# Designs tried in a protein design run: peptides against a protein of PDB entry 8PQO. Part 73

Target 1, 252 residues: chain A of PDB entry 8PQO
Amino acid sequence: VLLKEYRVILPVSVDEYQVGQLYSVAEASKNETGGGEGVEVLVNEPYEKDGEKGQYTHKIYHLQSKVPTFVRMLAPEGALNIHEKAWNAYPYCRTVITNEYMKEDFLIKIETWHKPDLGTQENVHKLEPEAWKHVEAVYIDIADRSQVLSKDYKAEEDPAKFKSIKTGRGPLGPNWKQELVNQKDCPYMCAYKLVTVKFKWWGLQNKVENFIHKQERRLFTNFHRQLFCWLDKWVDLTMDDIRRMEEETKRQ

## One batch from the design tools (peptide; made by RFdiffusion4, then SolubleMPNN)

Design b1_p15_1_s2 (from b1_p15_1, 9 letters changed)
Fold by OpenDDE base, seed 3:
Structure b1_p15_1_s2 (fold): chain B 252 residues (1-252), chain A 15 residues (1-15)
Amino acid sequence: as target 1 above (252 residues)
Amino acid sequence: MLYTSIMVFSIKSLY
């Protein structure tokens, strides 16, 4: 098991992020899956449990069409089905990813707190001290091009080049976080993303767990660069607007 | 909401 807490600082408010996240997820989903190809939504309903209330979703990602034919032909039953269970009780979110074939031997859990700070809180997820001491804190700087793979880089998604017309935010220079403290009119937040990865195959645990973390970091980096650079597209939207957009997408 | 996951899972990101 490998735990890391990714801290993503953004020049948006917690309230703004709620809209921006949903918009950006929708847009990214369209770009990556071709509009939901291979995604089956089993459950999408409100929930309330232990004082936590929000929206629960259960999705299956069918990867059969996304892998080479020889892999599909040789893959065990259920090996190419990924289950995603998500509890969105914003500003707290939890996502659990499992695989039908690996069962208890595979887990990706992502727990996120969105806080109106600069990533300065320790153990925001309230882990036991013994567990917390094994968590690596990883800061993601969305303006740092060196954290982006060349193949992922797009100039239109570069926070160091983007200037929001609607808000005046950006471009983000090398010291943007420090400068943000002196800008009373610019909101900020941090997404604290505790990622738990379990891959219990002898001899492959460390390799795969580290690989998954590398991919998650890559995903978080690219996603939040997009989210910021798409600010003018979503900043004036309301949650009701987002809900309408989702309903319209569902009807297509 | 359809897009309640906090992140998009994409196999493309694995490569």
Scores: peptide ipSAE 0.052, ipTM 0.785, DockQ to the pose 0.500
Fold by OpenDDE base, seed 1:
Structure b1_p15_1_s2 (fold): chain B 252 residues (1-252), chain A 15 residues (1-15)
Amino acid sequence: as target 1 above (252 residues)
Amino acid sequence: MLYTSIMVFSIKSLY
């Protein structure tokens, strides 16, 4: 088991991020999957548990069409089906990813708190001390180009170049986080993303767990760069606008 | 709110 807490600081408010996240996921999804190819939605309903209220979703990602034919032919039953269970009680979110074939030997859990701070809270997910001491805190700087793979880099998604016309935010210079503290009119938040990866197969545990973390970090970095650079597209949208966009995407 | 799940798992990002 490998745990890391990714801390993503953004020059947006917690309330703004709720809209921006949904918009950016919708936009990114259109670009990558053409509207959710190979995704089956089993459940999408409100939930209430232990005082937590939100939206629960259960999806299956069918990877059969995403792998070469010879892999599909050799894959055990259920090996190419990924289950995602998500509890969205914003500003708290939890996602659990499992596989039908690997069962308890495979787990990706992502727990996120969105806080109106600069990533200074320790153990925001309230882990036991023994567990917390093994968590690596990883800061993602969306303005740092060195954290972006060359193949993923786009100039139009570079926070160091982007200037929001609607809000006046950006571009983000090398010391933007320090300067943000002195800018009383600019809101800020941190997404604390605790990622737990379990891959219990002997001889492959460390390699696969580290690989998954590398991919998650890459995903979080690119996504939040997009979210910020798309600020002028979503900052004036309401939750009702987002709901309409979701419905339109489902019909395509 | 189907979008929170897609952010976490991108098939293209794995390749």
Scores: peptide ipSAE 0.050, ipTM 0.781, DockQ to the pose 0.526
Fold by OpenDDE base, seed 2:
Parts: sequence; C-alpha cells; structure tokens
Structure b1_p15_1_s2 (fold): chain B 252 residues (1-252), chain A 15 residues (1-15)
Amino acid sequence: as target 1 above (252 residues)
Amino acid sequence: MLYTSIMVFSIKSLY
C-alpha cells in the first residue's frame, strides 16, 4: 500500500471550486477521445449516511476498447472492468476504484478535503499517527510547467500564461502562492487529496503502485490547470446552472 | 454527462 497526499493550491474559493470542478469534469469528459466511450453509469443518486449528505455515483469503465487486441484477448474475465464509486459530499469527496478481477488485491481510494487555506494543514483526513507518518505530502503547483509532460502541455491551459478576463486572476508567476497571501481580494483554497493505492501482485506491488501514483499526479495536475484556465467559462455559473446542464446532458 | 467523481478516469493518462 502506498499513500500520498496531493495538495493542490488554487486561486479560487472553496465555493467557486464546487462549480468549477463539476464544469471541468464535464468538459474534460467531452474532450476525452470517444466522449466517454466505455463508461457505464450504474448509479447516480443522492445519499445520506452518517451525517454525510451528497451525491453517490457508481460507474464502470469498460477498457476493452481502450487496450490493444492482444491484451483484450489475454485479459482474464473482469480484468478490463474498472468500477468507480464516488461519494461527493462537497467539500468532502471520496472515490473508490476497484477491479472485478483483482478484487481485494487492487484499490485506488481518493479522499479529498477542500479547505480555504494554502495547504498548511497536517493530517486533514485524520489518519492514525502510524498511518500518517507513512504519507508523503506532495504539492502540485499548477503554474510549474516542469511538472507537466510535454505531450500534455497546451498553451491555452497554462496558468502561467492565462489571464482571467472576468476575475483578473492570473497569470500565475513563479511566486504566485506567496503573492497570494498578500492579495486580500483573491480567494484561495487547497484540495487535499489523500490517495491510497493498493496493488497486491507478487513482485509488482511497488512498481504498479508507484506507476498509479504517477498517473494520478499527472491527472490532478492537468485537470487543475484546466480548471483554472477555464475560470472565465464557469466562474459566473451557479450550482443551479450546473444542475440544469446535467439535466440537459442527460436528455441527449 | 456530468459526473460526481473527483476525477475522470482515462486510460489515455496511462501513456
């Protein structure tokens, strides 16, 4: 098991992020090759449990069309079906990713707290001390181009170049986080994303767990760069607007 | 479709 807490600081408020996240997830989904091809939504409903209230989603990612033919032919039954269960009780969210074939031997859990700070809270997910001491804190700087793979880089999604017309935020220079403290009129938040990765295959655990973390970090980095650079597209939207967009999308 | 998941899982991110 490999745990890392990714801390993503953004020059947006926690309330703004709620809208921006939903918008950006929707937009990112549209921009994916095939527009959500191979995604099956089993459940999408409100939930209330143990004082937590939010939206529950269960999706299956069918990877059969996303892997080479020889992999598909050799893959055990269920190995190419990824289940994603998500509990969105913003500002707290939890996503659990499992695989039908691997069962208990595979887990990706992503637990996120969104806080109005600069990523300075320790153990925001309230892990046991013994567990917390094994968690690596990883800061993602959305303005740092060196954290972006060349193949992922887009100038229109570069926070170091983007200037929001509606808010005046950006571009984010090398010291933007430090400067943010002095900008009393600019909101900020941190997404604390505790990622637990378990891959129990003999001889492959460390390699695969590290690989998955690398991919998650890449995903988080790119997503939040997009979220910020799309600020003018979503900053004036309300949660009601998002709900309407969801309803309209469901009808298509 | 809008999703409630934290992130959209994409196989594209694997390579």
Scores: peptide ipSAE 0.052, ipTM 0.785, DockQ to the pose 0.425
Fold by OpenDDE base, seed 4:
Structure b1_p15_1_s2 (fold): chain B 252 residues (1-252), chain A 15 residues (1-15)
Amino acid sequence: as target 1 above (252 residues)
Amino acid sequence: MLYTSIMVFSIKSLY
């Protein structure tokens, strides 16, 4: 098991992020050809448990059409079905990813707290001390181009170049986080993303767990760069606007 | 929304 807490600081408020996240997920998905193929939504309903109230979703990603033929032919039954269970109780979110074949031997859990700070809270997920000491804190700087793979880089998604017309935020220079503290009119937040990865196959555990973390980091970096650079597209939207957009997308 | 999951983006990013 490998745990890391990714801390993503953004020059947006927690309330703004709620809209921006939903918009950016939708937009990113639209931009991905075949992204919706093989996705089965089993459950999408409100939930309330232990004082947590939000939306629960259960999706299955059928990867049979997305893997090479030789992989499909060799894959055991259920190996290409990934289950995603998500609890969105913003500002807290939890996603659990499992596989039908690997069962308890495979787990990706992503727990996120969105806080109006600069990533300064320790153990925001309230882990036991023994567990917390094994968590690596990883700061993601959305303005740092060196953290972006060349194949992922787009100039229009570069926070170091983007200037929001609607808010005046950006571009984000090398010291943008320090400067943000002195800008009373600019909100900020941190997404604390505790990622737990378990891949219990002898000889492959560490390699696969580290690989998954690398991909998650890449995802979080690119996603939040997009989220910020799309600020002018979503900052004036309400949650009702997002809901309308979702309904319109379902009809297509 | 079908694309409410960050995982859709995640899966594609694996390749």
Scores: peptide ipSAE 0.054, ipTM 0.782, DockQ to the pose 0.487

Design b1_p15_1_s3 (from b1_p15_1, 9 letters changed)
Fold by OpenDDE base, seed 1:
Structure b1_p15_1_s3 (fold): chain B 252 residues (1-252), chain A 15 residues (1-15)
Amino acid sequence: as target 1 above (252 residues)
Amino acid sequence: MLYTSPMVFAIKSLY
C-alpha cells in the first residue's frame, strides 16, 4: 500500500472550483471519449451516511474497446471492468476504484478536501498518526512547466502564459504563490487529495503502486492546468448551467 | 455518460 497526499493550490475560491471542476471534467471527457464511451452508470442517487450528505454514483468503465485485441483475448474475466464508486459531498469527495478480477488485491482510493488555504494544513484527512507519518505530501505547482511531460504540454493550457480576461488572474509566474498571499483581492484554495493505492501481487506491488501514483500525479497536474486556463469559460456559470450542459451532452 | 473523474484518462493513455 502506498499513500501520497497531493496538494494542488489554485487561485480560485472553493465555491468557484465546484463549477470549474465539473466543467473541466465535462470538457476533458468530450475530448477523450466523445462523451463517455464505455461508461455504464449503475447508480446515481443522493446519500446520507455518518452525517455526510451528498451524491453517490457507481459507474463501470468497460475497457475492452480501449485495449488491443490480443489483450482482450488474454484478459481474464472481469479484468477490463473498472468500478468507480464516488461520494460527492463537496467540499469533501471520495472515490473508490476497484477491479472485478483483482477484487481485494486492487484498490485506488482518492479522498479530497477542498480548503480555502494555501496547502498548509497537516493531516486534513485525520489519519491515525502511525498512518500519517508514512504519507508523502506532494505539492503540484500548475505553473511549473518542468512538472509537465513534453507530450502533454499545450501552450493554450499553460498557466504561466494564460491571462483571464474576466477575472484578471494570471499569468502565474515562478513566485505566484508567494505573490498571491499579498493579493487579498484574489481568492485561493487547496485541493488536498489523499491517494491510496493497493496492488497486492507478489513481485509487482511496489512497481505498480508507484506507476499508478505517477499517472495520478500526471493527471492531476494536467487537469488543474486546464481548469485554470479555462477559467473564462466557466467562471460565470452556475451549478444549474453545469447541470444543463451535462444533460445536453448525455443526449448526444 | 460523462466521467466523474479524469482518472480513467490516465488508464486509456497506457494503450
Scores: peptide ipSAE 0.042, ipTM 0.759, DockQ to the pose 0.504
Fold by OpenDDE base, seed 2:
Structure b1_p15_1_s3 (fold): chain B 252 residues (1-252), chain A 15 residues (1-15)
Amino acid sequence: as target 1 above (252 residues)
Amino acid sequence: MLYTSPMVFAIKSLY
């Protein structure tokens, strides 16, 4: 098991992020899957558990069409079906990713707290001390181009180049986080993403767990760069607007 | 189809 806490600082408020996240997830979904290819939504409903209220989703990602034919032919039954269960009780959310074939031997858990700070809180997820001491804190800087793979880089999604017309935020220079502390009129938040990765295959555990973390970091980096650079597209939207957009998308 | 989860599981990112 490998745990890392990714801390993503953004020049947006926690309330703004709620809209921006949903908008950006929708857009990213369109861009990555062509509108949901290979994704099956089993459940999408409100939930209430132990005082936590939010939206519960259960999705299956069918990877059969996403892998080469020879992989599909050799893959064990269920190996190409990824289940994603998500509890979105913003500002807290939890996502659990499992695989039908691997069962308990595979887990990706992503627990996120969104806080109006600069990523300074320790153990925001309240892990036991023994567990917390093994968690690496990883800061993602959305303005740092060196954290972006060349193949992922897009100039229109570069926070170091983007200037929000509606808010005046950006571009984010090398010291933007330090400067943000002194900019009282610019809101900020941190997404604390505790990622737990378990992959119990003899001889492959560390390699695969590290690989998955690398991919998650890549995903978080690219996603939040997009979220910020799309600020003018979503900052004036309300949650009701997002809900309408979701309903319209479901009908297509 | 719209992703309703707070995070996109981007298969493309695995490459």
Scores: peptide ipSAE 0.044, ipTM 0.765, DockQ to the pose 0.371
Fold by OpenDDE base, seed 5:
Structure b1_p15_1_s3 (fold): chain B 252 residues (1-252), chain A 15 residues (1-15)
Amino acid sequence: as target 1 above (252 residues)
Amino acid sequence: MLYTSPMVFAIKSLY
């Protein structure tokens, strides 16, 4: 089991992020080749559990069409079906990813707290001290081009080049985080993403767990760069606007 | 169908 806490600092408020995240997920999904294909929504309902109240979703990602033919032919039954269970109680979210074939031997858990700070809180997820000491804190800087793979880089999604017309935020220079502290009018937040990866297969545990973390970091980096650079597209939207957009997409 | 998380993109990159 490998745990890392990714801390993504953004020049947006917690309330703004709620809209921006949903918009950016929708937008990124539209831009993805084969977006929506192979996704089955099993459950989408409100939940209330242990003081949490929010939306619960259970989705299956069928990867058969997303892998090469030889992989599909050799994959055991259920190996290409990924289950995602998500509890969205914003500003707290939890996502649990499992695989039908590996069952208890595979787990990706992503627990996120969105806090109005600069990523300074320790153990925001309230882990036991013995567990917390094994968690690596990883800061993601959305303005740092060196954290982006060349194949992922787009100039229109570069926070170091983008300036929001609507808010005046950006471009994010090398010291943008330090400058935020001095800018009373610019909101900021940190997404604390505790990622737990378990791949219990002898001889491959460390390799696969590290690989998954590498992909998660890549995903978080690219996504939040997009979220910021799309600020002018979503900053004036309300949660009601997002809900309408979701309903319209469901009808297509 | 809207995705509720950006995890779809990560899953695609695993294969």
Scores: peptide ipSAE 0.043, ipTM 0.764, DockQ to the pose 0.502
Fold by OpenDDE base, seed 3:
Structure b1_p15_1_s3 (fold): chain B 252 residues (1-252), chain A 15 residues (1-15)
Amino acid sequence: as target 1 above (252 residues)
Amino acid sequence: MLYTSPMVFAIKSLY
């Protein structure tokens, strides 16, 4: 098991982020070729449990069309089905990813707290001390181009080049976080993303767990760069606007 | 269908 807490600082408020995240997920999904193919939504309903209230979703990602033919032909039944269970109780979110074939030998859990700070809170997920000491804190700087793979880089998604017309935020220079502290009118937040990866196959555990973390970090980096650079597209939207957009998309 | 999780991007990057 490998745990890392990714801390993503953004020059937006926690309330703004709720809108921006949903918009950016939708927008990014549209940009992906074959979007929606192989995704089955089993459950999408409100939930309330132990004082947590939000939206619960259960999705299956059928990867049969996403892998080479020879892999599909040789894969055991269920091996290419990924289950995603998500509890969105913003500002807290939890996602659990499992595989039908690997069962208990595979787990990706992503727990996120969104806080109005600069990533300074320790153990925001309230892990036991023994568990917390094994968590690596990883800071993601959306303005740092060196954290972006060349193949992922797009100039229109570069926070170091983007200037929001509606808010005046950006471009984000090398010291943008320190400068932000002096800008009383600019909100900020941190997404604390505790990622737990378990891959219990002898000889492959460390390799696969580290690989998954690398991919998650890449995903978080690129996504939040997009989110910020799309600020002018979503900052004036309300949650009601987002809900309407979601309903319209469901009807198509 | 609207994606509500960025996990789709990670899956695509794997294959």
Scores: peptide ipSAE 0.042, ipTM 0.760, DockQ to the pose 0.477

Design b1_p15_1_s4 (from b1_p15_1, 9 letters changed)
Fold by OpenDDE base, seed 1:
Structure b1_p15_1_s4 (fold): chain B 252 residues (1-252), chain A 15 residues (1-15)
Amino acid sequence: as target 1 above (252 residues)
Amino acid sequence: MTYTSIMVFSIKSLF
């Protein structure tokens, strides 16, 4: 089991981020998923548990069409079905990813707190002290080009070049986080993303767990760069606007 | 789409 807490600081408020993330997900999905191919939604309902209220979703990702034929032929039953259970109680979110074949031997859990701070809180997820000692805190700097793979880099999605016309935020220079502290009129937040990866196969555990973490870091980096660079597209939108956009995307 | 839909991209990158 490998645990890392990714901390992503953004020059937006917690409330703004709620709109921005949903918008950015919708935009990214239009380009990649082709209308949700291979995604089955089993459950989508409100929930209440232990004082937490939010939306619960259960999805299955069928990967059969996403792997080569020889992999499909050799894959055990259920190996290409990924279950995603998500509890969205913003500003807290939890996602649990499992596989039908691997059962208890595979887990990706992503727990996210969105806080109006600069990533300075320790153990925001309230882990046991012994567990917290083994968590690596990883800071993602959306302005740092060195954290972006060359194949993923787009100049129009570079926070170090982007300036919001509507808000005046950006470009984000090398010391933008330090400068942000002195900018009383610029909101900020940190997304604390605790990622737990378990892959219990002899000889492959460390390799696969590290690989998954590498992919998650890449995903978080690129996504939040996009989110910021799309600020002018979503900052004036309401949650009702987002809901309409989601409905339109489902029909395409 | 929910925020969790971002995970589709992560999963795709595994293959």
Scores: peptide ipSAE 0.038, ipTM 0.750, DockQ to the pose 0.549
Fold by OpenDDE base, seed 5:
Structure b1_p15_1_s4 (fold): chain B 252 residues (1-252), chain A 15 residues (1-15)
Amino acid sequence: as target 1 above (252 residues)
Amino acid sequence: MTYTSIMVFSIKSLF
C-alpha cells in the first residue's frame, strides 16, 4: 500500500472551484473519453452517513473497447471492469476505485479536502499518527512547466501564459504562490488529495503502485492547469448552470 | 459527471 497526499494550490476560492471542477471534468471527459463511451452509471443518489451529506455515485467503466485486442483477449473476466464509488460531500470528496477481478487486492482511494489555504495544513485527513508518518506530501505547481510531459503540453492550457479577462488572474509567474499572500483580492485554495493505492500482486506491488501514483499526479497536474486556463469559461456559471449542462449531456 | 471519470481513463495505461 502506497499513500501520497497531493496538494494542489489554485488562485480560486473553494466555492469557485466547485463550479470549475465540474465544468472542467465535463469538458475534459468530452476530449479524452470520446463522449463517455463505456461508462455505466449504476447509482446516482443523495446520501447521508455519520453527519456527512452529499451525492453518491456508482459507475462502471468498461475498458474492453479502450484496450488493444490482444489485451482484451488475454484479460481475465472482470479485469477490464472498473468500479468507481464516489461520495461527493463538497468540500469533502471520496472516491473508491476497485476492479472486479482483483477484488480486495486492488484499491485506489482518493480522499479530497478543499481548504481556503496555501497547502499548509498537516494531516488534514486526520490519519492515525503512525499512518501519517508514511504519507508523502507532494506539491503540484500548475505554473511549473517542468511538471508537465511534453506530449501533454498545450500553450493554451499553460497557467504561466494565461490571463483571465474576467477576473484579471494570471499569468502565474515563478513566485505566484508567494504573491497570493499579498494579493488581498485574489482568492486561493488548496485541494488536499490523499491517494491510497493498493495492488497486492507478488513481485509487482511497488511497481504498479508507483505507476498509478505517477499517473494520478499527471492527471491532477493537467486537470488543474486546464481548470485555471478555462477560468473565463466557468467563473460566471452557477451550480444550477452546471446541473443543466450535465442534464443536457445525459440526453445526448 | 464526477471528477474521477478522468482518473479512470488513466488506468487504461495499465494495459
Scores: peptide ipSAE 0.039, ipTM 0.750, DockQ to the pose 0.511
Fold by OpenDDE base, seed 3:
Structure b1_p15_1_s4 (fold): chain B 252 residues (1-252), chain A 15 residues (1-15)
Amino acid sequence: as target 1 above (252 residues)
Amino acid sequence: MTYTSIMVFSIKSLF
């Protein structure tokens, strides 16, 4: 089991981020999935448990069309079905990913707190001290081009080049986080993403767990760069606007 | 509200 806490600092408020996240997820999903092919939504309902209130979703990702033919032909039953259970109780979110074939030998858990700080809180997820000492804290700087793979880089999604017309935020220079502290009118937040990866196969555990973490880091980096660079597209939207957009997308 | 998962592109990046 490998645990890392990714800390993503953004020049937006916690409330703004809620809108921006949902907008950016919808937009990015259109670009990547070609309309949600291979995604089955089993459950999508409100939940309330132990004082946590939010939206619960259960999805299955059918990867049969996403793998090479020879892999599909050799894959055991259920091996190409990924289950995602997500609890969105913003500003807290939890996602659990499992596989039908691997069962308890495979787990990706992503727990996120959104806080109005600069990533300075330690153990925001309240892990036991023994567990917390093994968590690597990883800071993601959305303005740092060196954290972006060349194949993922787009100039229109570069926070170091983007300036919001509506808010005046950006471009983000090398010291943007330090400068942010002196800008009383610019809100900021940190997304604390605790990622737990378990891949219990002999000889492959460390390699696969590290690989998954590398992909998650890449995802978080690119996503939040997009989120910021799309600020002018979503900053004036309300949660009701987002809900309407989601409903319209379902009807198509 | 149907929450579109951020993990959609995560899974795609694995293959």
Scores: peptide ipSAE 0.039, ipTM 0.753, DockQ to the pose 0.619; fails the geometry check
Fold by OpenDDE base, seed 4:
Structure b1_p15_1_s4 (fold): chain B 252 residues (1-252), chain A 15 residues (1-15)
Amino acid sequence: as target 1 above (252 residues)
Amino acid sequence: MTYTSIMVFSIKSLF
């Protein structure tokens, strides 16, 4: 099991981020998923548990059509079915990813707190002290071009180049985080993403767990760069606007 | 679709 806490600082408020996240997820998903083929939504309903209120979703990703033929032919039953269970109780979110074949030997858990700070809180997820000692804190700087793979880089999604017309935020220079402290009119937040990866397969555990973390970091980096650079697209939207957009997308 | 939908595509290489 490998745990890392990714801290993503953004020049947006926690409330703004809620809208921006949903918008950016919808937009990014349209671009990457090819129309949602192989996604089965089993559950999508409100939940309430232990004072936490939010939306619960259970999805199955059927990867049979997304993998090469030779993989599909050799894959054990259930190996290409990925279950995603998500609890969205913003500003807290939890996603659990499992696989039918691997069962207890495979787990990706992503727990996120969104806080109005600059990533300064330690153990925001309230892990046991012994567990927290083994968590690596990883800071993601959305303005740092060196954290972006060349194949992922787009100039229109570069926070170091983007300036919001609607808010005046950006471009984000090398010291943008330090400058935020002095800008009373610019909100900021940190997304604390605790990622737990378990892949119990003899000889491959560490390799796969590290690989998954590398991919998660990549995803978080790219996503939040997009979120910021799309600020003018979503900053004036309400949650009702987002809901309407989602409904319109479902009808297409 | 959820934020994790992008992740699913990123981990397809695990299979």
Scores: peptide ipSAE 0.036, ipTM 0.740, DockQ to the pose 0.419

